# Peptides against a protein of PDB entry 1MQS, part 71

Target 1, 223 residues: chain A of PDB entry 1MQS
Amino acid sequence: ILKMLFLNKDLNNNDNITTITDDIFNQQEIIWKVLILDIKSTATISSVLRVNDLLKAGITVHSLIKQDRSPLPDVPAIYFVSPTKENIDIIVNDLKSDKYSEFYINFTSSLPRNLLEDLAQQVSITGKSDKIKQVYDQYLDFIVTEPELFSLEISNAYLTLNDPKTTEEEITGLCANIADGLFNTVLTINSIPIIRAAKGGPAEIIAEKLGTKLRDFVINTNS

## One batch from the design tools (peptide; made by RFdiffusion4, then SolubleMPNN)

Design b2_p16_8_s4 (from b2_p16_8, 5 letters changed)
Fold by OpenDDE base, seed 1:
Formats: sequence, C-alpha cells, structure tokens
Structure b2_p16_8_s4 (fold): chain B 223 residues (1-223), chain A 16 residues (1-16)
Amino acid sequence: as target 1 above (223 residues)
Amino acid sequence: SLYDKALVDHSQFIKS
C-alpha cells in the first residue's frame, strides 16, 4: 500500500529500511496526489493507515470513485479500486474529461483479462493513453510503468494471437518473431532479464522461446 | 504485459 502511494517507485533496495522510512516520511519535496477509492478499498486503507500517514504520503485529498469529484487537472491521481466494469468506465470518463494530470491505476484484486482488454480499448479510443502512467494488479504483481515500457512495433500482434481464425503455425511464427525482437532488446540493454509471462497463452510460448535463445547465447559466448 | 499489447494494438488500429 505504501509503495502504491509513492507511485510504485522502486525503492532502491540498497537503501536501509530506516532511510527509506525516513525519506518517505520526511520528504522535503512532497508530490501532492489525489487518492480515489471505493468502499472496499476504503476499508482496507483505513485498517492500515492513519489520516496522518496519507498526508505524509502526499495525499492531499481522498474521495470515493462514485462521488462527484471536482476536476484537478494539474494533480496526479492514484486509483485504488476494485476491478469492475463500472470502475473502469468511471476511470475512462475521468480520463476523457481531463479530471487529473496523470492516472496511476491500482486494482485491489486480480483484473480479469476481459476487463483488462476493455480498459485498454477504451483508453486507446480516448487518445489520452499517455496520461495513464501505471496499471497495477496487486495480486498479479504487474506494474506497467511508462519508463519501462517499450514496443516492438509489431502491428496487430495481440489481435492476431487472439483471433480464432489464426492458425497454429501463424501463432508460432509470430511468437518467434516477438521472441527475436525481445532477444535483440535484451542484447542491446546488455542485461539478463527475469522473464515473467502469463501461463497458458502466447506469452508463455514467447517466454520459452526467449529463454531458449538467451541460454543458447550464453553458452555460445562462454564457449 | 497484456495491457500494453492490447493498448498498442488498439492504438494502431485507430490510427490506421
């Protein structure tokens, strides 16, 4: 929860816990944010944090997602809400209306794939995807951060992989191409990644292919 | 992530 309130910034693991806590609570430069909650998340936060803790984290105001909220176009917003269609629609409406400057979305539980796709589609239609800085699922432990996001610029990859008319051969070929792109990216960054992929889908296939390529490369370079 | 892929694909679709 505290990590969420600080925009899920990687707390430098090298910093002593004491330094982190001191920096968190004694930050001279506080970025003020709006915290948007629902009934469930309100109960969760209230059980763990005091009002003073929220202030120390830079939360200037907190509101319920269903409440009529005044626009604060220069203030970033943290959403911590249940993964429901209703909440997604509200977030998208807030995005359309430029309610806040930046959107950091944290779901309280696992976001179903269909809702994830719906969110992505709606955000894309708004043309304001750049304002969505993070989408985080607390249970899946995935954080989409803009600085760490890159594209291989493969057109319609997701659509192709999810089209029931696409042949297994086409899927395999596309996965191989994606793995090649990722492999090249890894080589460019010159860092060995930890690969995480969803199970039971194309992502797993890609991860496996990438893993194989990396292993082969390491063997060949050490040889 | 799945979200990133979906977002990119949808964005490209709208631009085409």
Scores: peptide ipSAE 0.037, ipTM 0.632, DockQ to the pose 0.069
Fold by OpenDDE base, seed 3:
Structure b2_p16_8_s4 (fold): chain B 223 residues (1-223), chain A 16 residues (1-16)
Amino acid sequence: as target 1 above (223 residues)
Amino acid sequence: SLYDKALVDHSQFIKS
């Protein structure tokens, strides 16, 4: 919870909440934020944090997601709410109305794939995806930063990689295609990247393929 | 991330 309030920065777990908040307050400029909760998360926050802890974490205002809230277009917002269709719709509406400057979304439990897709779809329609800075749930941690996001214009890549009906050969083929696209991008940028990928999934496969291509290219150009 | 992938896919769908 405290990590969430500090925009999911790494914290020293050996210190108590007061020590952590004091250290951060003294070392870094405080970022004032709005905290948006639901009934369940309000109970959770109240059980762990004191009002003074919220203030030290830079929370200037806290409100319920279903309440009418005044726009604060120059203030970043942290959402800590249940992963429901209703809450997603409200967040998207807040995004559409430019209610806040940035959106840091933290779901209190696992976000189902269908809701994740719904969120992504609605956000894409708004054209304001750049305002969504983070999406977190119990199992998924995301940081969405533009312009660090680009498209290879591969249709249905997410569906193909996540559909249980997709064959290993199809996945391998798609990963190879993605790696080729990334390789071409690297050549265009004319800079050798450090590759980071999640383990145990398609990202690792892509990273390995891309790494091989880059190594081969470097060897061939230096020879 | 899964979110990024979904976002990209949906964005492509809107442009098409």
Scores: peptide ipSAE 0.032, ipTM 0.608, DockQ to the pose 0.062
Fold by OpenDDE base, seed 2:
Parts: sequence; C-alpha cells; structure tokens
Structure b2_p16_8_s4 (fold): chain B 223 residues (1-223), chain A 16 residues (1-16)
Amino acid sequence: as target 1 above (223 residues)
Amino acid sequence: SLYDKALVDHSQFIKS
C-alpha cells in the first residue's frame, strides 16, 4: 500500500510505516496526489494507514470513485479500486475530462484479461494514453512509458499472438509484418534503436527479424 | 506488458 502511495517506487520493506514516511518526507520533494478509492479499498486503507500517514505520503485529498469530484488537471491521481467494468469506465471518463494530470491505476485484486483489454482500448481511443502512467494489480508490475509508444494499427495482433490455436506460420507471418512496420518507423526516425524484447515469445521473434532488417540496411547503405 | 500490447493493438494514434 505504501509503495502504491509513492507511485510504486521501491521502498525498504524492513522499515515500519512511520520510518518510511519520515524518510521519504525528509529526503524527497513531496508529490501531492489525489487518492481515489471505493468502498472496499477504503476499508483496506483505513485498516492499515492513518490519515496522517496519507498526508505524509503526499495525499492531499481522498475521495470515492463514485462521488462527484472536482477537476484537478495539474494534480496526479492514484486510483486504488476494485477491478470492475464500472470503475474502468469511470477512470476512462475521468481521463477524457482531463480531471487529473496523470493516472496511476492500482486494482485491489487481479484484473481479468478482458477488462485489461477494455481499459487499453478505451484509453487508446481517447488519445490520452500518455496520462496513464501505471496499471497495477496483484499480478501486474509495470510502468507505462507512453510518450514513446506508437501503434502500427495491426488489428488483433495481441489476440492472434496469444491465442493457443494460432499456428506457428500465422505467428511468424504476423511477426514479420510487425517487424516491417517497426523497420519503417526506424527509418522515419532516422536513428538506430536498441532493441529489447521479452525472451521466449513473439517479441523475441520480432526483435530478431527487425535486427536482421536493420543490419541488412546498414550494410547496403554503406556499400 | 499485456497492457502495452493491448494499447498497441487498439491505438489509432501514432505518438512521435
């Protein structure tokens, strides 16, 4: 919970709440944030933290997600809510309305794949994906670095690559298409990228294909 | 991440 309140930065787990909050308060500039809760998460937070702890964590205001909340477009928001369609829709609406400057989304339990996809889809449509900085649940641990994110607009790429019924040939073909798109992007940017990809999956295949294309291009350009 | 992949799939915007 404390990690969440500090935007999921690494904290020393061996320290008590007071020590952690005091150390952070003294060492770093406090980032003031809004905390958005639901009924369930309110109970959870109240059981572990005191109001003073929230203040020390930089929480200026906490509100229920279903309550009417005033816009604070220059203030980042932390959501700690149940993984429901309703809450996702509210978050997206808040995003659309520019209610906050940044969105750090933490679900109280596991977010089903369909809801994650729904969230991503809705966010992408808004054109404001850069404002979503984090999405966490008990299984998700990643920071969204949106400013450098672009789309190749390949329909159902994720579904195809992750469907166990998809053939190896289909995967290879799609990976080739993705690599081509990335290659074209690199040419447009006119810089040689460092390629990083997860091992053991389609991402690795794409990375290898892209690497080959780039190497071939460099060789041909220098000859 | 799964989220990033989903964003890439559904995004209609190229962020340069």
Scores: peptide ipSAE 0.033, ipTM 0.592, DockQ to the pose 0.073; fails the geometry check
Fold by OpenDDE base, seed 5:
Structure b2_p16_8_s4 (fold): chain B 223 residues (1-223), chain A 16 residues (1-16)
Amino acid sequence: as target 1 above (223 residues)
Amino acid sequence: SLYDKALVDHSQFIKS
């Protein structure tokens, strides 16, 4: 949740809320944002964060998505709402009306494919896709650049994996992160893939890790 | 397909 409030930047998740907010406050300029919630996410946020925590995270105001909200065209907005057709329509309407400067969309649960398609379609029609900065759900940590191609958008992955000075631990760690991303992608697509990977390199490591994750998942869901 | 188009369009507004 805190990561979301800081626009999904890398945070030390092992620290408590106060430490994280203090560190961010001291290390970088606070970005003031609007937080848009629904009834379900309000309960979630309230169970974890205090109002003061939201302020420290740069949340200037929070509102319900279904409530009338005043335009704040110079303020970025974080949506943390249920993946429903209604909420998508409201978000798109907010986009059309330039209600906020930027849109960071976080769904409280997995976004179904049909709704993803609907969101993408509606956004494309508005011509304002540039204002949508992020779209996330619990598994949506990738982008699709082409119908049969996607990217995890991991910085310097190629360089890291091909630098002979990179340690085995770093390689293993990066491969694990990639496998996590691929795993989430698979779950989002809702289809078990046939994995093909080049042998003798990091791709093989990733494939093995992904395979293990998928097997474990299947076992856990069937138990 | 519509799906393919939607996915391509979707990629235009996702930033990580």
Scores: peptide ipSAE 0.034, ipTM 0.517, DockQ to the pose 0.058

## One batch from the design tools (peptide; made by RFdiffusion4, then SolubleMPNN)

Design b2_p17_1_s1 (from b2_p17_1, 8 letters changed)
Fold by OpenDDE base, seed 5:
Structure b2_p17_1_s1 (fold): chain B 223 residues (1-223), chain A 17 residues (1-17)
Amino acid sequence: as target 1 above (223 residues)
Amino acid sequence: MKDLTEEFKKLVEKYRS
């Protein structure tokens, strides 16, 4: 799963998840990505990763494939979904609409040959096959007892945060909204993360805001 | 995990032709 989140680059398998994410976070520039899931893959990821892990992997937004997702044409997308005709059709539609800059497609299980051909055929018609950078099928079967992954989507967050025309006030407001969403997620999963963020950018602002919210919450609940 | 990228690309080219 971590490998997938890092665009299937080679990772050192001898380290635990925390060590891997920390090392990558400290050594490499984070590529911010959108993660698109379905119900099954959400459960799978929830059993293995925490929200903090996703953030460290550069996942800025994660949503369900069937949700009405906002276009982020300058952001690469990672699909991690079941190998179904329905999901393939949605991916192709997203491709047609230029919803994302790049498409990294990962199926949760073995992709049947007929579906692979269907995907290829549909993509060939679009003329946008160059945007599909990877196609993988995964073999993950996890027993999920308590899901810890929740969907968080804020419209045009990446574009707004990276647009030089965006004012500091707008950035601050958006970062606050993101922090609120993350805070709610943390409370829901009842786990306080170690917050890390790149310095000098919106990520740091979000981290600070989230940290403050969490600290305030802890103080208020222990009082 | 299986990388299907190359196979996919070949199929795309097949259907374009």
Scores: peptide ipSAE 0.670, ipTM 0.966, DockQ to the pose 0.357; fails the geometry check
Fold by OpenDDE base, seed 2:
Structure b2_p17_1_s1 (fold): chain B 223 residues (1-223), chain A 17 residues (1-17)
Amino acid sequence: as target 1 above (223 residues)
Amino acid sequence: MKDLTEEFKKLVEKYRS
């Protein structure tokens, strides 16, 4: 799961999740991205990771695949969803609509050959296959009950981002909270990370806010 | 975990032709 969140880069650390995320946060550039889940994958992730862990992995926004999501055409997206025809169709529709800048597709279990072919066929028609950067399937050998708190947070974040009544101030506030969390992490590990964010989305806002906080902190500490 | 990216890309090209 962590590997997926870091775009399937090799994680050689056998340490606990916290140590891994902290080390990566300190040593590697954080790429901000959106995480697309379904109910099943939400339960899986919630059993292993906390929201703060997702933030450390650069996940600034998470949403459910079956819900109406706002487009973030300049933001890369990680899909972690069940290998179903329905999800494939949604992914393709998202691709057609340029909902995200890049698509990192991770299926929660083995993808049947027929579905892989279906995905490929549909994508071929769109002419946008270049936006699909990765296709992975996984084997999740555990079933976990979805924690209410985690589900609530995902829903809240999703609702906040997709509710037309959401104000710019609310978005800014959320981004500020994320930046604060990241900032606190930086202070805890006493290492300044390199941050890369997609332009035009929440990731950029977060990156800017975090950068400002870090700069201010350094200045104030040296002063 | 299995990387299907290359296989996927090949299939895409197959269906484009």
Scores: peptide ipSAE 0.680, ipTM 0.966, DockQ to the pose 0.345; fails the geometry check
Fold by OpenDDE base, seed 1:
Order: structure tokens, then sequence, then C-alpha cells
Structure b2_p17_1_s1 (fold): chain B 223 residues (1-223), chain A 17 residues (1-17)
């Protein structure tokens, strides 16, 4: 994923994500890019990256592929989306409209031959194939179940938490709401959860809030 | 991860002719 965010340049994978992003951010001129995701890829990214990782990787803005997006004709775009006919059609439409300066296309899983040919055929008609700089498919070892993603609305939360336009107050409020939701879920299921969260991000904040709520609840119910 | 760029470019040229 990090390699993708740096336009598939060779990166030293021996270091932690934070170290890699910091080193690249400090040593090289940042190429600002737009990141275009779908629901599945948003979940994948949120599982691997921290709040500031996208910014350190030079991501100016990120959006869902199906959302209305403003044209940024001078900005290169990274697509990280599922290999579907629908997504291919949207990418081609974005190309036709000159929505971005360059296109770096990364599919979240293996791209079938028929879809590769479809993409190539449509692009050939546009006469703008020179704007497509890369086409990759990836094999993600991370299996995120769609039902779990929808039940927790993780994709929307990630987009909000990592949007540079989102205020600190909004982030804090969202974390509190997520913690409340998880707390209510625990009470409904009547099962004690094992709380695991990545350090240094919103997940840690949420985990701390949830832990506090659970402790307070246990104390109040036993008293 | 698989780089499909060259294959893609070849296919584009194929469909242009």
Amino acid sequence: as target 1 above (223 residues)
Amino acid sequence: MKDLTEEFKKLVEKYRS
C-alpha cells in the first residue's frame, strides 16, 4: 500500500510505516496526489495506515470513486479500487473529462483479462492513453468482511477522520460517537470484548473511551 | 502485486489499429 502511495517506487520495507513515511517526507520533494477509493479499499487502508500517513505520503485529498469529485486537472490521481466494470467505466469517464493530470490505477485484487481488455479498448477511444502512467493489480492478504465494515461504518469514519478539512472538534465528536456505539453493542450482545487498537491514532482514542465506559459501567452496576 | 502497465499499453495500441 505504501509503495502504491509513492507511485510504486522502490521503498525500503525494513522499517515501520511511520519511519518510512517520515524519511520520504523529509528527504524527497513531495508529489501531491489525489487518492480515489471505494468502500472495500477504504477499509483496507484504514486497517494499515494511521491518520497522518496519507498526508505524509503526499495525499492532498481522498474521496470515494462514486462520489462527485471536483476536477483537479493539475494533480495526479491514484486509484485504489476493486476490479469491476463499474469502476473501470468511472475511471474512463474521469479520463475523458480530464479530471486529473495523470492516472495511477491500482486494483485491489487480480484484474481479469476481459476487464483489462475493456479498459484498454475504452482508453484507446479517448486518445488520452498517455495520461495513464501505471496499471497494477494487488493481492491483499487482509480479508475485510463486508458485513462487518457496514455494521461499524468504518469507511465513512476513516474518510472523515483523515479529511484535512475535518476539524479537531469533529474528530473528537466522531470518536466519542463510535465509542458510544461500540459500548451499546457490547451491552446488547452481553459479551465482554477484547479491545485491540492501533497505537497513535483515532483507534487508540476510541479504545480508551470505550474502556473507560466499560469500567464505569462495571463499577456502577456492582455498587 | 503485478505490474500490468506494459500489457495495458500493448492492448491500447492493438485497439487503436
Scores: peptide ipSAE 0.668, ipTM 0.965, DockQ to the pose 0.368
Fold by OpenDDE base, seed 3:
Structure b2_p17_1_s1 (fold): chain B 223 residues (1-223), chain A 17 residues (1-17)
Amino acid sequence: as target 1 above (223 residues)
Amino acid sequence: MKDLTEEFKKLVEKYRS
């Protein structure tokens, strides 16, 4: 997985994850990348890596392949997704739209020959095959536990956020508290979350605050 | 882990012609 995050460069596999990321961080210039995942690969990565590991690997943003993603035409993208026709079609569409500068495709399991042919055929039509730098299939066997649902149990959060009498300062304060709770949860579980929030509301504020906290934590840890 | 890059590139060339 780490090798994939570093565009399949040679890594010293005799070291632990922290040592590897630290060594690369200190010795090489960080290449900032986008990481595209699906549900299965998200669980896999979350079980192996910490939030700080992704940042040290230069992952600036990670998102689900089926989500609407903003174009980043100057940023290379790493795909780590299941070898399905659906995912292949999405990758090709991303290629057609010049969504990223370079494409590093890593399938989570063996890619069937027919799907490899399909990918190649579709890419040939686009005329943009030069942007595809790597195609790998992985052989990962991870046991994923059942997803857990949890609550921060903040009293009257819904009522406060939806009360028209609530001031902006009160909303901001509550959002900060929620973000703190989520941050602590992330650190406790040692997971890497994908943050989703509706735009134009308190959820967006919370998402932004949480993101900032995570970034600040990484900066402070690495300083 | 298997590197399919070269095989992929060959296939692209095949379909491009």
Scores: peptide ipSAE 0.670, ipTM 0.966, DockQ to the pose 0.371

Design b2_p17_1_s2 (from b2_p17_1, 7 letters changed)
Fold by OpenDDE base, seed 3:
Structure b2_p17_1_s2 (fold): chain B 223 residues (1-223), chain A 17 residues (1-17)
Amino acid sequence: as target 1 above (223 residues)
Amino acid sequence: SIDLTKEFYELVEKYKS
């Protein structure tokens, strides 16, 4: 996984993740990249890496392949997704729209010959094949555990957030408490979450607070 | 991991001709 995040450069596999990331950080300039995942690969990454590991590897943003993503035409992208026709079509669409500067494509398992040909055929039509720098089969077959649903068990959170009598200060305070709970959960399960929140409401406030906490944590641990 | 980059580009060239 780390090798993939460093654009499939040779890494010393005998060292732990921290040693590898520290060595690369000290020896080479970090190339900032976007990481594109699907549901399966998200589980795989989350089971092995911490948020700090992604940042040390130069991952600035990670998102799901099926989500609407903002164009970053000057930023290289790493795709780590299942070898499906749907994902191939999305990658080609991203290529057509110049969504990223470079494309490093990594499939989670073996890519069938017919899909490789389909990818090549579609890319040939775009005239932008030069932007595809790598195509890999990673063969990272991790047993994905069943999705878990959990609650922070904050009493009356829904009522408080939806009561018109609740003040902005009270909402902000509650959102901070929720963000703290989520932060602790992330650290406990050693997972890197993809944060999704509705715009214009308390969920967005919580998401922003959580993001800040995660960034601050990474900065403090590297210090 | 298996590097398919070379094979991919060969196929791209094939479809461009």
Scores: peptide ipSAE 0.662, ipTM 0.965, DockQ to the pose 0.373; fails the geometry check
Fold by OpenDDE base, seed 2:
Structure b2_p17_1_s2 (fold): chain B 223 residues (1-223), chain A 17 residues (1-17)
Amino acid sequence: as target 1 above (223 residues)
Amino acid sequence: SIDLTKEFYELVEKYKS
């Protein structure tokens, strides 16, 4: 996994993950990348890596492949997703839209020949094959535990957010507090989060704030 | 892991032809 995060460069260090990431971090400037995951790969990564590991690997943004993602045409992307027709179609669409500067595609398991051909065929039509820098398949056998539920125990958060008398300033403040709490929780448990939130409400605000905090943390840590 | 990059590009060229 670490090798993948470093664009499949050979890592000669047989030390633990922390030592490897620290060594690389200290030796060269971090290349900032976007990591595109699916549900399965998220579980896999979360079982092995910590937030700091991703940060040190230069992963400043991570998202689910099926989520709407903002274009980052100047940023390289690492895809680590299941070898499915659906994911291939999404990757190709991302390529067509110039969503990222470079595409490093890693499938979580063996890519069937027919899907490889499908990917190649679709990419050939786009004329943008040069942006696909790598195509890998991997075999991962990781056991993932059940999802964990956490509570920040912020008093009356739900009521406050749903009270029509609550001011915009109060909502903003509360969302910030929730985001801070989530951020701290993430750091404490050292888990890489995938942020999912309902659209059009406080949850979206919180998600945005949390995402920003995580990105800023990575940037500041690497500065 | 298996590097499929070369094979991929060969296929791309095949489909372009």
Scores: peptide ipSAE 0.666, ipTM 0.965, DockQ to the pose 0.385
Fold by OpenDDE base, seed 5:
Structure b2_p17_1_s2 (fold): chain B 223 residues (1-223), chain A 17 residues (1-17)
Amino acid sequence: as target 1 above (223 residues)
Amino acid sequence: SIDLTKEFYELVEKYKS
């Protein structure tokens, strides 16, 4: 799962989740991303990762695939969804509408050949195949029955960014909360990361807020 | 995990053609 959140880059498998996220946070540029889930994958993510883990992985927003989501054309998206015809159709529709800048598609289990062909066929018609950067099967057969690490309240907060009815004030507030979380993480690891944020979306807002917080902190600590 | 990216793009090219 962590590998997926970091765009399927190679990770050191011998470290625990915290160590991995800390190491990546210290050594790699943070790329802000949107995470698209379904009901099944939400349960999987919630069983394995904490909210802070998502933040450390650069996930600024996570939403359900069947929900109406605001376009973020300058923000890359990670899909982690069940291999179904319905989900494929939604992904293709999102592609057609230029909902995100890049598409990293991860299926929760093995994608049947016929569905892979269907996806490819539909994408071929759009002429936007270049936006699909990855297609993966993420074999996760274990649901760790650990306490729900994500409260419903936190999930709603992230979904708010994708609600077209959300006010600018609400978005700003949520971005501030995310920036606070990231700021605390930075302080914990005692290293200032390089942040890469897509322009024109929540990622940029978060990056700016985080930058300001870090700058203010450095100034205040040196004074 | 299984990387299907290559297979996907091969299929895309197949259907364009």
Scores: peptide ipSAE 0.663, ipTM 0.965, DockQ to the pose 0.361
Fold by OpenDDE base, seed 4:
Structure b2_p17_1_s2 (fold): chain B 223 residues (1-223), chain A 17 residues (1-17)
Amino acid sequence: as target 1 above (223 residues)
Amino acid sequence: SIDLTKEFYELVEKYKS
C-alpha cells in the first residue's frame, strides 16, 4: 500500500510503516496527491494505515469514487478501487472532465482482460491517455475488520434526538456536538472513517457535519 | 503488484487505430 501511495516506487521494506513515512516525509520532496477509494478499498486502507500515514505519504485528500469530488486539475490522483465496470466508467469520466492532473490507477485485485480492454477503449476515445500514468493490480483485496463499539458519553443524546419536543436548534446543536466528538475520536485513533448513517434523520446530519469537519481539517493541515 | 501500464497503452493504441 505504501508503495502505491508513493506512485509504486521502490521502498525499503525493512522498516515499519512509521519509519518509512517519517523518512520520506523528511526528505522534503512530498508530492501531494488525492486518493480515491471505494468502500472496499477504504476498509483495506483503514485496516493498514492511519490518517497520519496518508498525510505523510502526501495524500492531501481521500474520497470515495462515487462521491461528488471537486476538480483538482493541478493535483495527481491515485485511484485504489475495485476492478469493476462501474469504477472504470467513473475513472474515464473523471479523465474526460480533467478532474486531476495525472491518474495513477490501482485496482485492488486482478483486473480481468475484458475490463482492461474496456478501460483502454474508453480512454482511447478521450484522447487523454497521456494523463494516465500507471495502471496496476495491487492484489490488496483483503479487509481486516476489527469492529469496535464506543460511546461518546453524551448524556441523554438518544432521548433528546427522539423527543418530539426537542427543537430543531437543539437537534442541530446536539448533532454538532456529536460530530465534534466523532471528529476528535477520529483524530485520536488516527483512523480513516467510513461514515455510514441512516438517511432522513439526525444521523445524516451528523455524518454531513463530520464529513465537513474532516475535509476542513485536511484542507487546513495541507495549506 | 502487477504493472499493467505497458499493456494498457498498447491496447489504447490498438483501439485508436
Scores: peptide ipSAE 0.664, ipTM 0.965, DockQ to the pose 0.413; fails the geometry check

